# Designs tried in a protein design run: peptides against a protein of PDB entry 9GMZ. Part 49

Target 1, 343 residues: chain A of PDB entry 9GMZ
Amino acid sequence: TGFPLELLTRPATERLAYFENYTVAHPRLKEVYEILMRTIAEPAGASFIFVYGASGVGKTTLRLRVEQKLTELALPKLESDRARVPVVGIEAIAPESRYFNWKEYYTRALITLEEPLIDHKFDYGVRGISRDNFGKINVESKVVAPALRRALENALIHRHPDVFFVDEAQHFGKVASGYKLQDQLDCLKSLANMTGILHCLLGTYELLTFRNLSGQLSRRSVDIHFRRYCADSPEDVQAFKSVLLTFQQHLPLAETPNLVDHWEYFYERTLGCIGTLKDWLKRVLSDALDREATTITLKDLQKRALSVAQCQKMFKEIQEGERQLSETEADVQNLRSALGLGA

## One batch from the design tools (peptide; made by RFdiffusion4, then SolubleMPNN)

Design b1_p11_2_s4 (from b1_p11_2, 8 letters changed)
Fold by OpenDDE base, seed 2:
Structure b1_p11_2_s4 (fold): chain B 343 residues (1-343), chain A 11 residues (1-11)
Amino acid sequence: as target 1 above (343 residues)
Amino acid sequence: MEVIEVDLEVP
């Protein structure tokens, strides 16, 4: 199965949009998707889910697919409960300052919870939060972070989402002291406890610092490792090649490029991260469409590839994250053995 | 968004 052949007669913008808007359901994405969906359905007293993995592994794609599925599953209930929002997802922004901007976080969360199409006006109990004529939430500059937090708590309780997603959540950790990071986690923990809403934090291996900061948070969290494909695993190499095959079939070009024959080069420049691969191919496809090219060449790929120096830096960050996880897994096994529970 | 299944039958 390939792209619709009718796309070859369509504008370059429509051809590019096709490639942007589909998702390759690769084995690691499916595995993590199923674990995440099950954990959201049956949190078993967990207040947090941590989804961590390499930059460009596909965490945002995972989030968007889960949000879509939760929305679809909630549709029958939303007809009877017009106040409910099935899922909320925000992206944490890197602070321009040494401190995380909680006011901005709460404002973004409120705006995302209160879609303009929700007919039911909610009173936040906070002066300076209003809806405009289009139903969009407006937060006056005078509203302080503690008031925005109370408004968000009330909104989360009233809208009762199955999960609250925070993407790029490693940005909470960019605080100069471990103590301030603990305070931020305690704030998030308090928000989850006060609202009864499950929080899912998605991010890089920098999220592992959050896992180790509080034994109490660890007891109320589920960890999901979104692994890259590894070249030392024959099964992972086969899965990576199958992803390349799927992408080459879905590039809306007159001549199908042979990406699979170049799998080692694709692996070298993506480190087994499918999001990085998709973004690379998107750039190359855009260049090909701009030139009205019939296919993609190795030279076209090389022009848009990450540099070897960028790949070396990314690989070092991945190796450090994978090492920390391996040490933690070994520590758990050692603890179990010491307790007489077996390996 | 369309979901495309991966073809695992790579030669």
Scores: peptide ipSAE 0.156, ipTM 0.834, DockQ to the pose 0.391
Fold by OpenDDE base, seed 5:
Structure b1_p11_2_s4 (fold): chain B 343 residues (1-343), chain A 11 residues (1-11)
Amino acid sequence: as target 1 above (343 residues)
Amino acid sequence: MEVIEVDLEVP
């Protein structure tokens, strides 16, 4: 099934919004979604879930799909429990300074958790946190990070979400020293422990540094690797081609482009990352709609492709992450062998 | 957000 043909008579903005607002349920996304949903339902004493994978693999799409599903599942309970928020999701911002801004993090988390439309208003017990006339949270500049943390802890306890999502969580690791990185991890661990709320950190392979720094987090964390599609796997190549086929059918253009014939070029410039592929196609679609074009060409694709230099940089980062995971798997296998356990 | 299952049968 392709896009609704009625879109061809609609404004360019609506045609673009259609392509932006749909999700292709590719095999790796489905697999990670199922693992994540099961882990949230049955955390087995875990305080953290780490979801790591290449930039542009689709982690934000995964988060949004899980948030939607958790919200849908919670609706019957929310009718009786008006204080509850089923899920909270934020994106960690890259610090402009050398250090992560905890004050900004806590403020954004509070703003997201305490939506203006929530009937049950919470008193934060913190002077300088208020609601405006529109119900939006206002945090005065005088409010310090420890007070914002207490407000967030109280809000998380009161609203009791099934999970707290932090996207781009590798930004917590942007500290000048290993000691400061440990302090950041201890801060996050303390927040999860004090609230009893399961935290899910989504990010790049830089999250592996968090996993390696805390043997204590290891006992209370679940790791989920969101893999890219690999060209050395026939099954992964077939899945990647199937994604291209699905995208070409859902580009709201008068003439269906043949993307599948160019699968190697798409793979070369996305490294098997479906988010990168979707973002590339969005840019190309936007350009085509601006020109009132009937289709997209290889030249249109080439104009909006990542450069070879960008792809080479991204590929090195992926290879380093995949290597670290492979070494960890080998270490487990070596330990099992040394213990006289089978493979 | 619409969810579209991938057709894995690429010719």
Scores: peptide ipSAE 0.024, ipTM 0.684, DockQ to the pose 0.426
Fold by OpenDDE base, seed 3:
Formats: structure tokens, sequence, C-alpha cells
Structure b1_p11_2_s4 (fold): chain B 343 residues (1-343), chain A 11 residues (1-11)
């Protein structure tokens, strides 16, 4: 079934909000979701989960779905334990400077942990952290990063989330030296160890550099590869076409656009990344709604498509990440063969 | 947040 037909009589803002707020449950998203949910439920002594994949593959959508599900599963327990937060998720911000801003990171994490209307005032044990009359955390400028870290450690211990999500986690790595990246990982590792809270880092294939820098993290981490759809796989092409069919049925327009017939063009400009596809269609839908258009045309799609140069750049980054993973798989196979473990 | 299942049988 398509979108609710009543949306055609609604304001453009409501029609756009419908398209923004639904999630297409495509096969790769479901697969990664099930692996991630199982790993959170049974971490088996892991302190970290790494979820890596192409930019625009749908990692943020995955995070939001897991956060929703963990919240739903926790509701019966939250009635008895009002101090508990089931999940916390933040986005790592690209540093404006050559140094990651830990003060900003800890402040954002604290704010996010306290966004639930938690009636229980927790004393963070740090002067200059308070709640306003709206329950929002206020951090005074005088509070230093080590004090904010202690406050976050105490908050994480007290709230005991099942997982701490950090989206766009490749931004920890945008420090100009591998040494600084190691320092960031050691800080995160220390936070996970001190709190006993499982950390999930979601990001691009740049997260693979984190794995290579710390042989100690490999023993305490689970890796989840969120793959794009590949045009050389008939099954992946079919899944991608099915996603296009679903999107065309759920665009709140008077006339259903034929997206499926243009699947090759959609693939060329998304590289099989469903998040990139959704964002593209969102832009095109917004333009169509602003013009009070009855449908979306190929010209409308072309107007909002990523350039060939952008796609070529993104594809090189994907190929490098996929290559590194394939080499690792080959190394594992070679190791197994050398150990006398059959192929 | 609504979840829409993908039908894998595209004509």
Amino acid sequence: as target 1 above (343 residues)
Amino acid sequence: MEVIEVDLEVP
C-alpha cells in the first residue's frame, strides 16, 4: 500500500514530514539491525561495536531504529527504575581545530543523557553543572574537561544505558596524526572500561584505521560491516529496485512517479547507498511540493542529483574501504589455511 | 517512525 491519500490535501510541510519520518526496511538494514541488536543484548565481553560502511548507506537510520527499539523494550523496567536511560546516542562533530574538543563531547553526552524528563535530580559531583527549570543541563564555562569526564562517568554508571552510540565517529580520526587518533581511542576505551557501558561507534570506512591502530581494541570489539548494494549482484540489484518501488509508492504526490525504470541512473548517483537515495528524493520532493507539482520527472531528479565528480570521489572512498576489508578476509583465510583449518 | 517493508518481488 502507498502513502495515505489524505496527505494530498495536507500542507507541503506535512507531506514532506511523512516522507522524512518513514523508514524503508531494506534487506541490508534489517541484517545489520539484527546483528547489532543481538550484539547489544549479548556483548560477550566486548566493550566496543564498530559499525562501518559508505557515507549515506543508512547508519544514522540504523542507530535511530535501534534507539527506538531499546527504548520500547526498556519501558516496563523504566516504570520501576526511573533513573535508567535505555540508550544514549550522540553525533561526533568534526573538530574546527586540529584537536578533538572533549569538553564539547562530554557536554553533549551529558545533555543527551538528561534529555529524558528524569524527575530524579542526580548530583554529578561537579560544581558548575546544574539543571535549569526545564530540566536542561547547564554547564558553566569554568568547568574543565576532566571534571566533565567525571560527571559523564558518574551519569553513565547511574543511568546504565544498554549502549552508548557515537555517530559520525570517523571525526575522532580527523586529527592529522595516527598518534592523536590512538589517544582518542584510548580515551574512549578508558570511558567504556570505567563505566562498564558498551560503546557503539558508527562511521565511514575511515573507522577501519581505528582497528589497525589498536590490537587491544580488536579483542574487545565487534565489527559490523554495513554494505551498500552492488550492481554486480543480481540479488542486490533486485533489492535496490524494490527500494525504488517502495519510495515511488510512498512519495505523497498526486501521480506516482516511475522511479524503477530509472534504476541505473539512481544507482549511478547513489552508489547503492539508500540514505543517499532518500536524501536525494527528499530534496526532489521538497522542490515538487514548493511548485505544487503532481509528480516528479527525470529533469527534477537531475536537478538535485549529486554531480558525477562527487559520485566518483565517493566511489573511490568506498572502493578503498571494500578493498581493505577484502584483504583482511583473504588474510584470515590464509591464516586458517596455514593453521591447517580447511578453507 | 513508520517502518515500510520492502517487497523484493519487483515486476
Scores: peptide ipSAE 0.147, ipTM 0.824, DockQ to the pose 0.399
Fold by OpenDDE base, seed 4:
Structure b1_p11_2_s4 (fold): chain B 343 residues (1-343), chain A 11 residues (1-11)
Amino acid sequence: as target 1 above (343 residues)
Amino acid sequence: MEVIEVDLEVP
């Protein structure tokens, strides 16, 4: 079934919102979703989950779907425990300075955790943290990072989320020397240990550098690889074409565009990343709606495509990440063989 | 947020 035909008579804003607010449940998203949900339910003593994959593969979509599902599953329990928050999710920001802004991170985490709709308000025990008349947290500029950390630790213990999500988590590493990266990992590890809250870090293949630097995190972490679709796999090509078919059926336009016939061009400009594909189609749909167009043409697609230079850069970053994973898998197999454990 | 299943039967 395609989009609701009634949308064709609706404002451009409603038509665009329809396309923004639906999720295509493609095979890789379903697989990673099931693994992540199972791991959150049964962490088996893990303190961290690492979800890594290409930029634009759909990690933010995965996070939002898991957050929604955990919230839905918690609703019956939240009636009896009004202090509990089922899940908290934050996006890590790239620091403007050479140092990760922990003060900003803790402030954003507190604001996200303590949303206004929570009936049972918590006292942080920290001077300069207050709530406004709408229940929104206000943090005064005088509050220092160690005090904000203690406030977050106390809030996480009190609210007891099933998981704490950190999206774009590669930003913890981008500006740190190797030693500063270790200090940041030790800080996150300490936060997870002090609160007893499972942390899920989502990011690019740059997260593999974090995993490799902390031999102690390896014992307390679960790894989930969110793979892109590969053009050298017939099954992956078929899945990618199926995603294009689904998108063409759900573009709220008078004439259904033929996206599937252009699958190679879509693959060239998305590298098999469905998030990149959705964002591209969203831009093209917005342009089409602004012009009151009946359909999307190849020229409309070309106007909003990533440049070849952007795709080449993204592809090099993907190849390096996939190479590092393949080497790690080979090292595990070599270690097993060397231990006399069969392959 | 609506979830749409992918039709894997592409011609």
Scores: peptide ipSAE 0.157, ipTM 0.843, DockQ to the pose 0.404

Design b1_p11_3_s1 (from b1_p11_3, 4 letters changed)
Fold by OpenDDE base, seed 5:
Structure b1_p11_3_s1 (fold): chain B 343 residues (1-343), chain A 11 residues (1-11)
Amino acid sequence: as target 1 above (343 residues)
Amino acid sequence: SVREELRAWRA
């Protein structure tokens, strides 16, 4: 089934919003979704979940769908436990400076966790944290990072979410030295331990550096690899073509564009990353709607495509991440063979 | 908890 045909008579903003809110349930997304949901339900003593994959593979989409599902599942119990928040999700911000800004992180986390509509307002016991007349959290500039951390710990304990999501979590790794990186990991570990809240970090392959540096985190973490589609796999190519077909049917245009016939070009400029594909199509759709066009042409696609140079850079980063994972798998097999356990 | 609901939903 395609988009609702009534959208063709609706404003461009509504047509664009439909496409933005539409999610293709492609095989890799479904697989990772099921693993993540199962892990959240039964963490088996894990304090962390790491979800890593290429930029633009669809990690944010995964997070949002899991947040939605966890919220839906919690609704019956939230009627009796009105202090509870079922899930909290934030995006880590790239620091303007050389170092990750913990003060900003804690502030954003508190603001997200303590939404204005939450019942049973909590006093954090920290001077300079208040609520305005609309219930919005205000943090004064004088409040220092350690005080914000204590406030967040108390809030997480009180609200008791089943998981705390941090998107773009590779930004925690923006430090001057390996020692400082270890301090960041210890800080995150301490927050999870003090609150008893499961943390899920989503990010690029740069998150693998966190696995390599902390043997203790490795014992208390679950790893989930969100893979891209690979052109060397016939099954992956077919899945990618199926995604193109689905997007083709859900672009709210008078004439259905033929995206599938150009699958190689789409693959070349997305590297098999569905998030990159969706963002590209969104830009092209926006342009088409602005021109009141009836369809999308190859020229329209070319106008908004990533450059070859951008794709080459992205591909190099992907290859390095995939190589590191492949080497790790090989090392495990080699270790098993050396121990006489078989592959 | 959401974990309990998730377990019940999978059962």
Scores: peptide ipSAE 0.000, ipTM 0.341, DockQ to the pose 0.018
Fold by OpenDDE base, seed 1:
Structure b1_p11_3_s1 (fold): chain B 343 residues (1-343), chain A 11 residues (1-11)
Amino acid sequence: as target 1 above (343 residues)
Amino acid sequence: SVREELRAWRA
């Protein structure tokens, strides 16, 4: 099934929005989605879920789909429990300073968690936190980070989400010289423990550094590797081609472009990352719609492609991450072998 | 967004 043909008569903004909101259910996304949903439903004493993978692999799409599903599943219960928020998701911001800004993090988390339309408003016990006339949380500049943390803890306990998502979580690792990354992890661990809320950190392979630093977090964490498609795997190539086929069917253009025939070029410039592919196609679609074009050409694709230099840099980062994971897996196997546990 | 959907449902 392709895009609704009625879109061809709709404004460019609506056509673009359709594509932006469209998600291809590709095998890796589905696999990680199922694992993540299962883990959220049955965390088995885990306090953390780590989802790591290449930039542009589709982690944000994964998060959004899980958030949608958790919300859908919670709807029947939300009528009776009006204070509950089924899921909360934020994006960690790269610190401008050498230090992670906890105050900003707590503020954004609190604002995101506190839906303006929630009827059951509670006092956070913190002066300088209020709701405006629209029910939106306002945090005064005078409110210090420890107070915001307490407010967030209380809010998380009261709202009791099934999971707290933090996207781009590698930014927690940006600690100034002299601060231990361990202190950041301890802070997160404390927040999870105090609230009883499962935390899911999504990020790049830099999250692996977090896992290795805290033996205690590793014992209470579930790891999910969101892999890219690899050109050396026939199955992965076929999956990637299938994604291209699906995207070409869902580009709201009068003439269906042939993306599949150019799969190698798409792979070269996306490194098998579907998010990168979608973003690329979105840019190209936007250009085509602006020109009122009937289709997308190879020249249109080339105009919006990542440069070879960008791809090379991204590929090196991916290879380093994949190597670290492979080494970890090998270390586990070696440990098992050394323990006399059969492979 | 999920938040917008929640808002629409609670409204």
Scores: peptide ipSAE 0.007, ipTM 0.384, DockQ to the pose 0.029
Fold by OpenDDE base, seed 2:
Structure b1_p11_3_s1 (fold): chain B 343 residues (1-343), chain A 11 residues (1-11)
Amino acid sequence: as target 1 above (343 residues)
Amino acid sequence: SVREELRAWRA
């Protein structure tokens, strides 16, 4: 089924919002979703989950869908346990400076965790952390990072989410040295251990650097590769075409555009990344709605496409990430072979 | 727990 036809009589803002909120349940998303949900349910002593993949593959969409599902599943229990938050998710900010801002991270985490409408507001025991009349957390500038950490630890223990999501987690890796990255990972590990809360880091292939730095994290982490669709795989091509068909059906336009016939062009400019595809289509839809156009043309698509140069850069980053993973897989295979474990 | 509910949901 396509979009609700009644949208054609609705304002452009509502039509755009429909598409923005629409998620295609494509095979790779479903696969990663199931693995992630399973891992959250049964972490088997893991303290970390790493979800890595190309920029624009759809990691944020994955996170949001998992957050939604975890919230839905928790609702019956939340009636009896009003202090509990089922899930918390934040986005790591790229540091303006050369160093990750832990104070900002802790502050954002606290603010996100302490939703204003949550019941059982507790005292953090930290001076300079307060709640306004609406229950929103306010952190004074004088509060130092160690105090914010303690506050976050207490909040996480009290609220007891099943998982703590950190999106764009590759920003933890933007440190001047590998040593500092290790310290950051140790800091995160300590936070997870002290709170007993499972952490899920979502990011680009730069997260693979985290694997190489800590053999200890490897023992307590589950890795999930969110793969793009590859043009050299007939199955992946078919899946990609199916996604295009679905988006085509869910663009709230009077005339259904033929996206599928241009699948190669879409692939060329998205590299098989569905998030990139969706963002592209959002821009094009917005333009079409602004013009009160009945459909989307190839020219409309071309106007909002990533440049060839951008795609080439992105593709190089993807290839490097995929290469690193293939090497890691080969290393695992070699290790297994060396251990006398079958392939 | 949510984990228990998730387990029950998958069963």
Scores: peptide ipSAE 0.006, ipTM 0.344, DockQ to the pose 0.018
Fold by OpenDDE base, seed 4:
Structure b1_p11_3_s1 (fold): chain B 343 residues (1-343), chain A 11 residues (1-11)
Amino acid sequence: as target 1 above (343 residues)
Amino acid sequence: SVREELRAWRA
């Protein structure tokens, strides 16, 4: 199944939007999706889920698909419980300063949680938080971070989402010292405990630092590794080629490009990360549509490819993350052996 | 989309 052929007669904006909204259901995405959905349904006393993987592996796509599914599953129940929000998802922002901006985080979380059209308007009990004529939350500049935290806690309790997603959660770790990182984790833990809401943090391998710093978080967390495709695995190579085949069928162009024949080049410049691949193809498609081109060429791909230097940097970060995870698995075996549990 | 449907239902 390819793109709808009628798109070829539609404006470039619609053609691009089609591809932007298209998601390839690849094996790693499906696997992590099933694990995450199961964990959300049965958290077994967990307060946190950590989803970690390479930048561009597809964590945001995973989040959006889970948000969509949780919303769909909640629809029948929402008819009777109009105060409930099934899921809330935000992206953590990299601080401009050396410190994470909690005020901005709480504000964004509150705005995202409170859909303008939701029934049962909630009074946050904080002066300077209001709704406009369209029901959108407005937070005055005078409102301080502790007040915003209380407002968010109350809102989370009242709306009771199945999960609170925080994408790019490694940005919580951008603090001046390890001690300050622990303080950030304690703040997140406190928020989850006070609200009773399951938190899912999605991020890069930098999230492993969060896992290692708090033995208490480890007791109440579920870890999910979103792996990239590896070129040394024949199964992974085949999966990656299958993704390329699917993308080439869903590029709304008059002539289907042969992406699969260039799979090694695609792998070299994406490191097996499907999100990176999709973003690359989006840029190239946009350029092709602007030129009214009938297809995508290798030259078009090269123009929008990540540089070798960028790929080398990303690969080093991936290797370090994968190494840390491998050591953790070895540590489990060592722990089992030390406990007198057979290897 | 499911989100649009949810918003329409809440309206």
Scores: peptide ipSAE 0.000, ipTM 0.384, DockQ to the pose 0.024

